# Ledger of designs, part 197: peptides against a protein of PDB entry 6UG1

Target 1, 304 residues: chain A of PDB entry 6UG1
Amino acid sequence: SNEERKRRKYFHMLYLVCLMVHGFIRNEWINSKRLSRKLSNLVPEKVFELLHPQKDEELPLRSTRKLLDGLKKCMELWQKHWKITKKYDNVGLYMRTWKEIEMSANNKRKFKTLKRSDFLRAVSKGHGDPDISVQGFVAMLRACNVNARLIMSCQPPDFTNMKIDTSLNGNNAYKDMVKYPIFWCEVWDKFSKKWITVDPVNLKTIEQVRLHSKLAPKGVACCERNMLRYVIAYDRKYGCRDVTRRYAQWMNSKVRKRRITKDDFGEKWFRKVITALHHRKRTKIDDYEDQYFFQRDESEGIPD
Target 2, 301 residues: chain A of PDB entry 6UG1 as posed
Amino acid sequence: SNEERKRRKYFHMLYLVCLMVHGFIRNEWINSKRLSRKLSNLVPEKVFELLHPQKDEELPLRSTRKLLDGLKKCMELWQKHWKITKKYDNEGLYMRTWKEIEMSANNKRKFKTLKRSDFLRAVSKGHGDPDISVQGFVAMLRACNVNARLIMSCQPPDFTNMKIDTSLNAYKDMVKYPIFWCEVWDKFSKKWITVDPVNLKTIEQVRLHSKLAPKGVACCERNMLRYVIAYDRKYGCRDVTRRYAQWMNSKVRKRRITKDDFGEKWFRKVITALHHRKRTKIDDYEDQYFFRRDESEGIPD

## One batch from the design tools (peptide; made by RFdiffusion4, then SolubleMPNN)

Design b2_p25_2_s2 (from b2_p25_2, 10 letters changed)
Fold by OpenDDE base, seed 3:
Structure b2_p25_2_s2 (fold): chain B 304 residues (1-304), chain A 25 residues (1-25)
Amino acid sequence: as target 1 above (304 residues)
Amino acid sequence: SELEKLYEELKDLIESVKKELDSLF
């Protein structure tokens, strides 16, 4: 019905705000001074120096290469720190079906909300789910004075899916779900004036995204619970930015149609949510990023 | 705190979406 379409749209909006607030809260928690002091001790001086290379005036690419090597070594150090990777309870923060949402509303299952103290302990011990692990990795980089962002791919239920039953078929549903991350890291490269994408936990990859990312879900089964729609960046100064354009090859033709921002009302609403989450002044880094997004929009063109 | 600021800034946005949901149930 038209009513069910409206219900799914507004429920998607509410769920999206809750996810974006969750990302903001986790971003505050990883700024913990107590955690920072502990995690800085995981990084040897030689690795710290690679994270902070001198500017090579002859070839700035040499400085970027040192930073990339430092980030690789930080991923290796993080793997040594992380002792226990827990499975997600149910689907974690991956996308739920409409049926699963309806069934969960009826079941007063005590959602064990992870407290800040428990999160800090989990990161500190190296015991937790992959999301906690990524968040802890961002905290370690921030402890080393690296300009690292927490990235969250927000997975609200698909308001464009009007099927009554959205039952997912298949024994491999969990494996396909966790094939691509929801949380990852970005690091500012001051030499190239670009964000470096880092997945320290899932794909264990570092990339300089130009047209496409390895972190973008591919294939029907992987996209059932992980649809690239809202990739939100949280920085160390409580900045919040929509960075979906970086990871979406087909933003205009495909991704926009699955976002609340497909219409003027949704765009204005979503801009208000981003503004409310963005607690810092604009910087030259934001200018370089917006220029990159503009060039990506021009290069994609208008879909026919 | 940053969370308190966030709460005040998002309150109206959340309440607006909730009101629209409640009108559809």
Scores: peptide ipSAE 0.223, ipTM 0.853, DockQ to the pose 0.050
Fold by OpenDDE base, seed 2:
Parts: C-alpha cells; structure tokens; sequence
Structure b2_p25_2_s2 (fold): chain B 304 residues (1-304), chain A 25 residues (1-25)
C-alpha cells in the first residue's frame, strides 16, 4: 500500500539517524585521552616518523609512499595487538530485513548496549568484534597525531524493497555478510591532497580511491545485508561528512535511487541530520574533498 | 556534554520523524 511505503520510508529515516548517532558516539569514545596514551605505546618511533614524513620538494609522491608504508606497518602492529576477534551478535550493524525488524519489535529482548568503559577495555585488551577493532585502529592513528577519520557504511533497512516477506536464505548468509566491512578508516594525505582509504581488519587493504573502491560490496549475496548508500565520515574534531561519492562508482545512476536523498524532502532532511552531527568549522581539506566529489560527478555523467 | 548538545540539536528531527511514523499506525 501507499501507507506501507510511507511507513518504510520514515522507519528508514529514524533507523538512519540512530546509526549516524551511533557512529558519532563511537567517534567520541575513540578520542579518549586514556585510550590514546595506551595506544601510542604500540607505535615505535621509526613507524611514527614514517607517518609524519617531511615534504619532498622534488617528488611529493615519495612523502606519500612513506605515509603508506607507515600505515601498512600500523596495520601489522594492530594485528599483533588484536588477540580475539569476536563474531557479531546476530547481524551486528549490517542491514536487517523488514521481517527481522517486525519480529524484533514484538520480542522485547533487552539488547545489552556496550558501555563506554567496556568499549575502552575491549580496545585496550584487543578483544572484540571487527567494528570495535577498526574503531580502535582509528584511535591508535589519532594517538600518533594522524588525521584519521572513522568511516561508517550505514545500513538502514531498504525502503525501496516493497516485498512483504524479505527473509534471506540462511546457509552462507554470515560469510557473505562479513565479506565487506561496515567500518573502516580514512587518512588525510597532505602531500597528494587526498583521503587514503584503510581497511585494517576485514580486507587488510590500503587504497587511494579513484573511480571505485575494493570496499564497495559486489555480488547479490554480499549486497543483501551491505548496500553502499550512506558512507559517513567522522573526524577527530567532531566533523561529520557524507563521503558516499568516493566509494560509489554509480552514485547518480544506482545509489541515489536507494537513498532518502532521492527527493527534495529527503535531501533537505538528510542535510539537517549531517549539520547537527557536524561540530566543526569548514577547512581547506573539505574544499579539496568537495572538488574531488564534483569531478567524480562530472566524470560519471547523467544516467541515460 | 557533546552528546547532550547533539541530542538537543537532533531532538526536533527525531520527534518529527516519530510523529510521522505514529500518524501511520
């Protein structure tokens, strides 16, 4: 019905705000001074120096290469620190079906929310799910004065799916779900004037995204619980930015149709949510990023 | 706190979406 379409749209909006607030809270927790002091001790001086290379005036690319090597070594150090990777409870922050949402509303199961103290302990010990691990990695880079963002791929239920039953087949569902991450890192490269993408936990990859990312879900089974629609960046200064354009090859032709921002009402509403989560002034880094997004929109063109 | 400030900034947005949901039931 038209009512069910509206219900799914507004429920998607509410769920999206809750996910974006969750990302903001985790971004605040990883700014903990106590955690920073502990995690800085994991990074030896030689690796710290690679994270902070001098500008090579002859070839700025040499400075970028040092930073990339420093980030690779930080990923290796992080793997040594992380002792226990827990499975997600159910689907974690991956996308739920409409049926799963309806069933969970009827079941007053008190989900035990992870407290800040428990999170900080989990990161300090190296014990937790992949999301806690990525968040801890961002905290370690921030402890080394690196301009690292926490990235969250928000997975609200698909309001464009109007099927009554949205049950997924069970057998390979978890393996396909966790094939691509929900959380990752971005690091500002001051030499190339670009964000470097870092997945320290899942794919264990570093990339400089041009047209497509390795982190973008591919294949029907992987996209059932992980649709790239809302990639939100949280910086160390409580900045919040939509960076979906970086990771979406087909933003205009495919991704936009599955976003609340497909219409003017949804666009205005989503801008208000981003504005409320964005607690810093604009910087030259935001100018370079917006210029990159503009060039990516022009290069994609208008879908026929 | 930063979270209290965020809650006040988001309150109206969350309440508007809740009101629209409640009007559909």
Amino acid sequence: as target 1 above (304 residues)
Amino acid sequence: SELEKLYEELKDLIESVKKELDSLF
Scores: peptide ipSAE 0.221, ipTM 0.849, DockQ to the pose 0.050
Fold by OpenDDE base, seed 5:
Structure b2_p25_2_s2 (fold): chain B 304 residues (1-304), chain A 25 residues (1-25)
Amino acid sequence: as target 1 above (304 residues)
Amino acid sequence: SELEKLYEELKDLIESVKKELDSLF
């Protein structure tokens, strides 16, 4: 019905705000001074120096290569620190079906929220789910004075899916679900004026995204619980930015159709949510990023 | 706190979406 379409749209909006607030809260928690002091000790001086290379005036790419090597070594150090990767309870922050939402509404199960103290302990011990691990990695880079931001791929239920039963055929569902991350890191490269993408936990990859990312879900089964729609960046200064354009090859032709921002009402609403989550002034880094997004929009063109 | 500020800034947005949801039930 038209009513069920509206219900799914508004429920998607509410769920999206809750996910974006969750990302903001986790981003605040990883700014903990106590955690920072502990995590800085994981990074040897030689690795710290690679994270902070001098500007090579002859070839700025040499400075970028040092930073990339430093980030690679940080990923290796993080793997040594992280002792226990817990499986997600159910689907974690991956996309739920509409049926799962309805069934969950009937089950008065108290959702056990992780407290700040428990999060900080989990990161410090190296015991937790992949999301906690990624968030801890961002905290370690921030402890080394790296301009690292937390990236969250928000997975609200698909309001474009009007099927009554959205039951997913089960046996490989968890493996396909966790094939691509929900959380990752970006690091500012001051030499190339670009964000470097870092997945320290899932794919264990570092990339300089031009047209496509390895972190973008591919294949029907992987996209059932992980649809690239809302990739939100949270920086160390409480900035919040939509960075979906970086990871979406087909933003205009495919991704936009599955976002609340497909219409002017949804665009205006989503901008208000971003504005409410964005607690810093604009910087030259934002200008370079917006220029990159503009060039990516022009290069994609208008969908036929 | 930053969270309290965020809550006040989002309160009206959340309440608006909630009202729209409640009107559909």
Scores: peptide ipSAE 0.210, ipTM 0.845, DockQ to the pose 0.050
Fold by OpenDDE base, seed 1:
Structure b2_p25_2_s2 (fold): chain B 304 residues (1-304), chain A 25 residues (1-25)
Amino acid sequence: as target 1 above (304 residues)
Amino acid sequence: SELEKLYEELKDLIESVKKELDSLF
C-alpha cells in the first residue's frame, strides 16, 4: 500500500538518525584523554616519525609513502594489541530485514547497551567486536596526533524493498554479512590533499580511493545486509560529513535511488541531520574534499 | 554535554519523524 511505503520511509529515517547518533557517540568516546594516553604507548617513536614525515619539497609522494608505511605499521601494532574479536550479537549494526524489525517489535529483546566505561575497557584490553576494534584503531591514530576520521556505513532498513518475506536462511549469512566492514578509518594526507582509506580489522587494507573502494560491498549475498548508501565521516573535532561519494562508484545511477535524498524533501531533511551532527567550522580540508566529490560527480555524469 | 546539545538539535527532526510514524499506525 501507499501507507506501508510511507511507514517504511519514515521508519528508515528514524533508524538512520539513530545510527548517525550512535556514530557520533562512538566518535566522542574515542576522543577520551585517558584512552589516548594508553594507546599512544602502543606506537614506537620510529612509527610516530613515519606518521609525521617532513614535507619532501622535491617529491611530495615520498612523504605520502612514509605516511602509508607508518599506517601499515600501525595496523600491525593494532593486530598485536587486539586479543579477542567477538562475533556480533545477531546482526550488529548490519541491515535488518523488515520481517526482523516486525518480529523484534514483538520481542522486547533488551539490547545490552554498551556503556562508555565498558567500551573504553574493551578497547584498552583489546577485547570486543570488529566495530569496537576499528573505533579503537582510530583512537590510537588520534593519540598519535594523526587526523583520523571514524567512518560509518549506516545500514537502515531498505525502504525501497517492498517485499514482505526476505528470509535470509543461508548457513553462510553471517560470513557474507561480515565480508565487508561497517566501520573503518580515513586519514588525511596533507601532502596529496586526499583522504586515505584504512580498514585495519576486516580486509586489513590501505587504499587511496580513486573511482572505487575495496570496502564497497559486492555481490547479492553481501549487499543483503550491507548496502553502501550512507557513509558518514566523524572527525576528531566533531565534524560530520557525508563521504558516500568516495566509496560509491555509481552514486547517481544506483546509490541515490536507495537513499532518502532521492527527493527534495529527503535531501533537505538529511542536510538538517548532518548540520546537527557537524560541530566544527569549515576548513580547507573540506574544500579539497568537496572539489574531489565534484570531480567524481562530473566524471560519473547523469545516469541515462 | 555534547550529547545533550546534539539531542536538542535533533529533537525536532526526531519528533517530526515520530509524528509521521504515529499517524500511520
Scores: peptide ipSAE 0.227, ipTM 0.854, DockQ to the pose 0.050

Design b2_p25_2_s3 (from b2_p25_2, 9 letters changed)
Fold by OpenDDE base, seed 3:
Parts: C-alpha cells; sequence; structure tokens
Structure b2_p25_2_s3 (fold): chain B 304 residues (1-304), chain A 25 residues (1-25)
C-alpha cells in the first residue's frame, strides 16, 4: 500500500539515525586516553617514523610510500595483537530484511548493549567481533597521532524494497554477508592531499580509491545484507561527513535512488542529521575532499 | 551523554514501532 511505503520510509530514517549515533558513540569511545596509552605501546619507534615521514620536496610520492609502508606494518602489528575474532551473534550491523524486523519485534531479544568499559577491555585484550577490531585499529593509529577516521557503512532496511521478504535461508548467507566490511579506516595523506582506505580486518587491504573500491560489495548475494548507501566518516575531532561518493562508482545512477536523499525533503533531513553529529569547524582537508567528490560527480554525470 | 539518551529513545521508538507493526499482522 501507499501507507506501507510511507511506513518503511520513516522506519528507514529512524533506523539510519540510530546507526549514525552508534557510529558517533563508538568514535567517542576510541578516543579514550586510557586506551590510547595502551595501544601506542604496540607500535615501535621505527613504525612510528614511517607513519610520520618528512616531506620529500623532490618527489612527494616517496613520503606517501613511507606512510603506506607504515600502515602495512600497523596492520601486521594489529593482527598479532588481535587474538580472538568473534562471529556476529546474528547479522550484526548488516542489513535486516523487513520480515526479520517484523519478527524481531515479537522476540524482545535483549540486545546486550556493549558498555564502554567492556568495549575498552575487548580492544585492550584483542577479543571481539570484526567491528570492535576495526574500531580498535583506528584507536591505535590515533594513539600514534595519525589522522585516522572511523568509517561506517550504515545498513538501514531497504525502503525501496516493497516485496514481501522471503527468508534468506542460504547456508552461505553468513559468508556472503561478511565478505565485505561494514566498518573500516581512512587515513589522511598530507602529501597527496587524499584519504587512504584501510581495511585491517576483513580484506586486509590498503587502497587509494580513485574510481573503484575493493570494499564496495559486488554480486547479488553480498548486496542482500550490504548495500553501499550511507558511508559515514567519524574523525578524531568529532567531525561527521558523508563519504559515500568515494566508494560508490554509480552514485547518481544507482546509489542515490536507494537513499533518503533522493528527494529534497530527504536531502534537507539528512543534512540536519549530519550537522547535528558534526562537532568541529571546517578545515582545508574538507575542502580537498569536497573538490574530489565534485570531480567524481562530474565524471559520472547525471543519468538520463 | 545527550546523544546516548537520544540513541536509547530512538531505539525505544523503533521497538514500539515494531510492536505496532506486529499488531497489524
Amino acid sequence: as target 1 above (304 residues)
Amino acid sequence: SELEKLYEELKEKIDAYLEELDSLF
């Protein structure tokens, strides 16, 4: 019905705000001074120096290469620190179907809300789910004074799906779900004036995204629970930015149609949510990023 | 924080809205 379409749209909006607030809270927790002191001890001086290379005035690319090598070594150090990767209890923060949402209301499953103290202990011990592991990796880089962002791919239910959801009964459903991450890291390269994408846990990759990301879900089965729609960046100064344009090849033709921002009402609403979560002044880094997003928007064009 | 309160209030509103959905089916 038209009522059900409106209902799913408003529920999507509410769910999206909850996910974005969750990302903000986790970003605050990883700024813990106690955690920072513990995680800085995981990074030896030689690796710290690679994370903070001198500017090569002849070839700035040499400085970027040192930073990339430092980040690679940090991923290796993080793998040694992380002892136990727990599975998600259900789907974690991956996308639920409308049927799973309806059925979950009947089952008051006490979502054991992880307390801040339990999170800090989990990261310190290297015991937790993949999301806690990524968040801890961002905390380690921040402890080394690296400008690292927590990235969250927000997975609200698909308000464009008006089908009666059949149960996703596939034996491979969990493997397909976790094939691509929900959380990852970005590191500011002050030499190239670009964000470097780092997935320390899932794909264990470092990339400089130009047009395509390895972290963008591919294939029908992987996209059922992981739709690239709202990629939100949380920085160490409590900045909040929509960075979906970096990871979306087809932002205008495909991604926009599945976002609340497809219409003027949804765009204005979503800007209010971002503004409420953005607790810092604009910087030159934001100018370089917006220029990159503009160039990516022009190069895609507006679909007919 | 106020954001943690807002998160729990929004979660309660989601749960209430889910309960309303179940009452319609």
Scores: peptide ipSAE 0.026, ipTM 0.619, DockQ to the pose 0.085
Fold by OpenDDE base, seed 4:
Structure b2_p25_2_s3 (fold): chain B 304 residues (1-304), chain A 25 residues (1-25)
Amino acid sequence: as target 1 above (304 residues)
Amino acid sequence: SELEKLYEELKEKIDAYLEELDSLF
């Protein structure tokens, strides 16, 4: 019905706010001074120097290469620190079906929310799910004075899916779900004036995204619980930015149709949510990022 | 309808959450 379509739209909006607030809270927790002091000790001086290369005036690309090598070594150090990767409880923060939501409303399952103290202990011990691991990696880079962002791919239920029963094929569902990350890292390259994408846990990749990202879900089974729609960046100064455009090859033709921002009401509402979560002044880094997004919009063109 | 009431309630909850978020900052 038209009524059920509106219900799913509003429930999607509420769920999206809850996910974005969760990302904000986790971004605050990883700024813990106590955690920072512990995690800085994981990074040797030689690796710290690679994270902070001098500007090569002849070839700035040499400085970027040192930073990339430093980030690779940080990923290796993080793998040595992380002892136990737990499976997600149920589907974690991956996309739920409408049926799963309806069944969860009937079952008063007290979601045991992880407390701040438990999170800090989990990161310090290297014991937790992949999301906690990525969040801890961002904390380690921030402890080394790297301008690292926490990235979250928000997975609210698909309000464009009007089917009641989305029977997900059971047996491979978890493997296909976790094939692509929900959380990752971005690092500012002051030499190239670009964000570097880092997945330290799932794909163990470092990339400089031009038109396509390796972190963008591909294939029907992987997209059932991980649909690229809302990629939100949380920085160390409590900035909040929509960076979906970086990771979406086809923002206008494919991604926009599945976002709340497809209409003017949803765009205005989503801007209010971003503004509410954005607690810093604009910087030149934001100008370079917006210029990159503009160039990407022009290069995609209007979908035929 | 019961569904219209649920929409109004969800809209009010979203607006209240946005106001609470604006007050936290």
Scores: peptide ipSAE 0.023, ipTM 0.599, DockQ to the pose 0.115; fails the geometry check
Fold by OpenDDE base, seed 5:
Structure b2_p25_2_s3 (fold): chain B 304 residues (1-304), chain A 25 residues (1-25)
Amino acid sequence: as target 1 above (304 residues)
Amino acid sequence: SELEKLYEELKEKIDAYLEELDSLF
């Protein structure tokens, strides 16, 4: 019905705000001074120097290569630190079906909200789910004075799916779900004027995204619980930015149709949510990023 | 409805997260 369509749209909006606020809170928690002091000790001086290369005036790419090598070594150090990767409880922050949402409303399962103290302890011990691990990795880079962002792929229920039964059938549903991350890292490269994408936990990859990312879900089974729709970046200064354009090859033709921002009302609403979570002044880094997004929109063109 | 209960639970979570945000600023 039209009523059910409206209901699913509003529920998607509410769920999206909850996810975006969750990302904001986790981004604050990883700024903990106590955690920072502990995590900085994981990074040897030689690796710290690679994270902060001098500008090579002859070939700026040499400086970028040093930074990339430093980030690779940080991923290796982080793997040594992380002792226990817990499975997600149920589906974690991956996308729920409408049926799962309805059934969960009947079960008054108090979602055990992880407290800040428990999070900090989990990161410090190296014991937690993959999301906590990624968040801790961002904290370690920030402890080394690296301009690292926490990235969250927000997975609200698909308001464009009007099927009543949205049950997902498959023996490998969990493996397909966790094939691609929900959280990852971006690091600012001051030499190339670009964000470097870092997945320290899932794919264990570093990439300089041009047109497509390895972190973008591929295949029907992987996309059932992980649709690239809302990739939100949280920086160390409480900036909040939509960076979906970086990871979406087909933003205009495919991704936009699955977003609340498909219409002017949704665009205005989503902009208000981003603005409410963005607690810093604009910087030249934002200008370079917006220019990159503009060039990517022009290169994709308007879908026919 | 079940979805109304979930809406209320999500609203309570938003409100708790907003309170947590207000405690940060």
Scores: peptide ipSAE 0.022, ipTM 0.633, DockQ to the pose 0.107; fails the geometry check
Fold by OpenDDE base, seed 1:
Structure b2_p25_2_s3 (fold): chain B 304 residues (1-304), chain A 25 residues (1-25)
Amino acid sequence: as target 1 above (304 residues)
Amino acid sequence: SELEKLYEELKEKIDAYLEELDSLF
């Protein structure tokens, strides 16, 4: 019905706000000064120097290469620190079906809310799920004075999916779900004026995204619980930005149709949510990022 | 309104789900 379409749209909106607030809270937790002091000790001086290369005036690319090498070494150090990767309880922050949401509403599962203290302990010990691990990696880079963002791919239920039953009952459903991350890192390269994408946990990759990312879900099975729609960046100064354009190859033709921002009402609403979570002034980094997004929109064009 | 009831029901479901999320995390 038209009512069920409205219901799913509103549920999607409220769920999206909740996910975005969760990302904001986790971004605050990883700014812990106590955690920072512990995690800085994981990074040797030689690796710290690579993270902070001098500007090569002749060839700025040499400075970027040093930063990339430093980030690779940080990823290796993080793998040594992280002793136990727990599986997600159920589906974690991956996308639920409408049926799963309806069924969970009837079963008030007393899920045991992770307190800030428990999170900080988990990160310090290197014991937790992949999301906690990524968040801890961002905390380690921030402890080394690196301008690292926490990236969250928000997975609200698909309000465009009007199917009742999605038969997600396959034994491979978990493997397909976790094939691509929900959380990752971005690092500002002051030399190239670009964000570097870092997945320290899942794909263990570092990339400079031009047209497409390795982190963008591919294949029907992987996209059932992980749809690239709302990639939100949380910085160390409590900035909040929609960075979906970086990771979406087909923003205009495919991704926009599955976002709340497909209409003017949804666009205005989503901008209000971003603005409410954005607690810093604009910077030159935001100007370079917006210029990159503009160039990506021009290069994609309007879908015919 | 029915929309406000639906919104509060959705909010309870989402608060329960956020508690669920917070507990998964």
Scores: peptide ipSAE 0.021, ipTM 0.592, DockQ to the pose 0.589; fails the geometry check

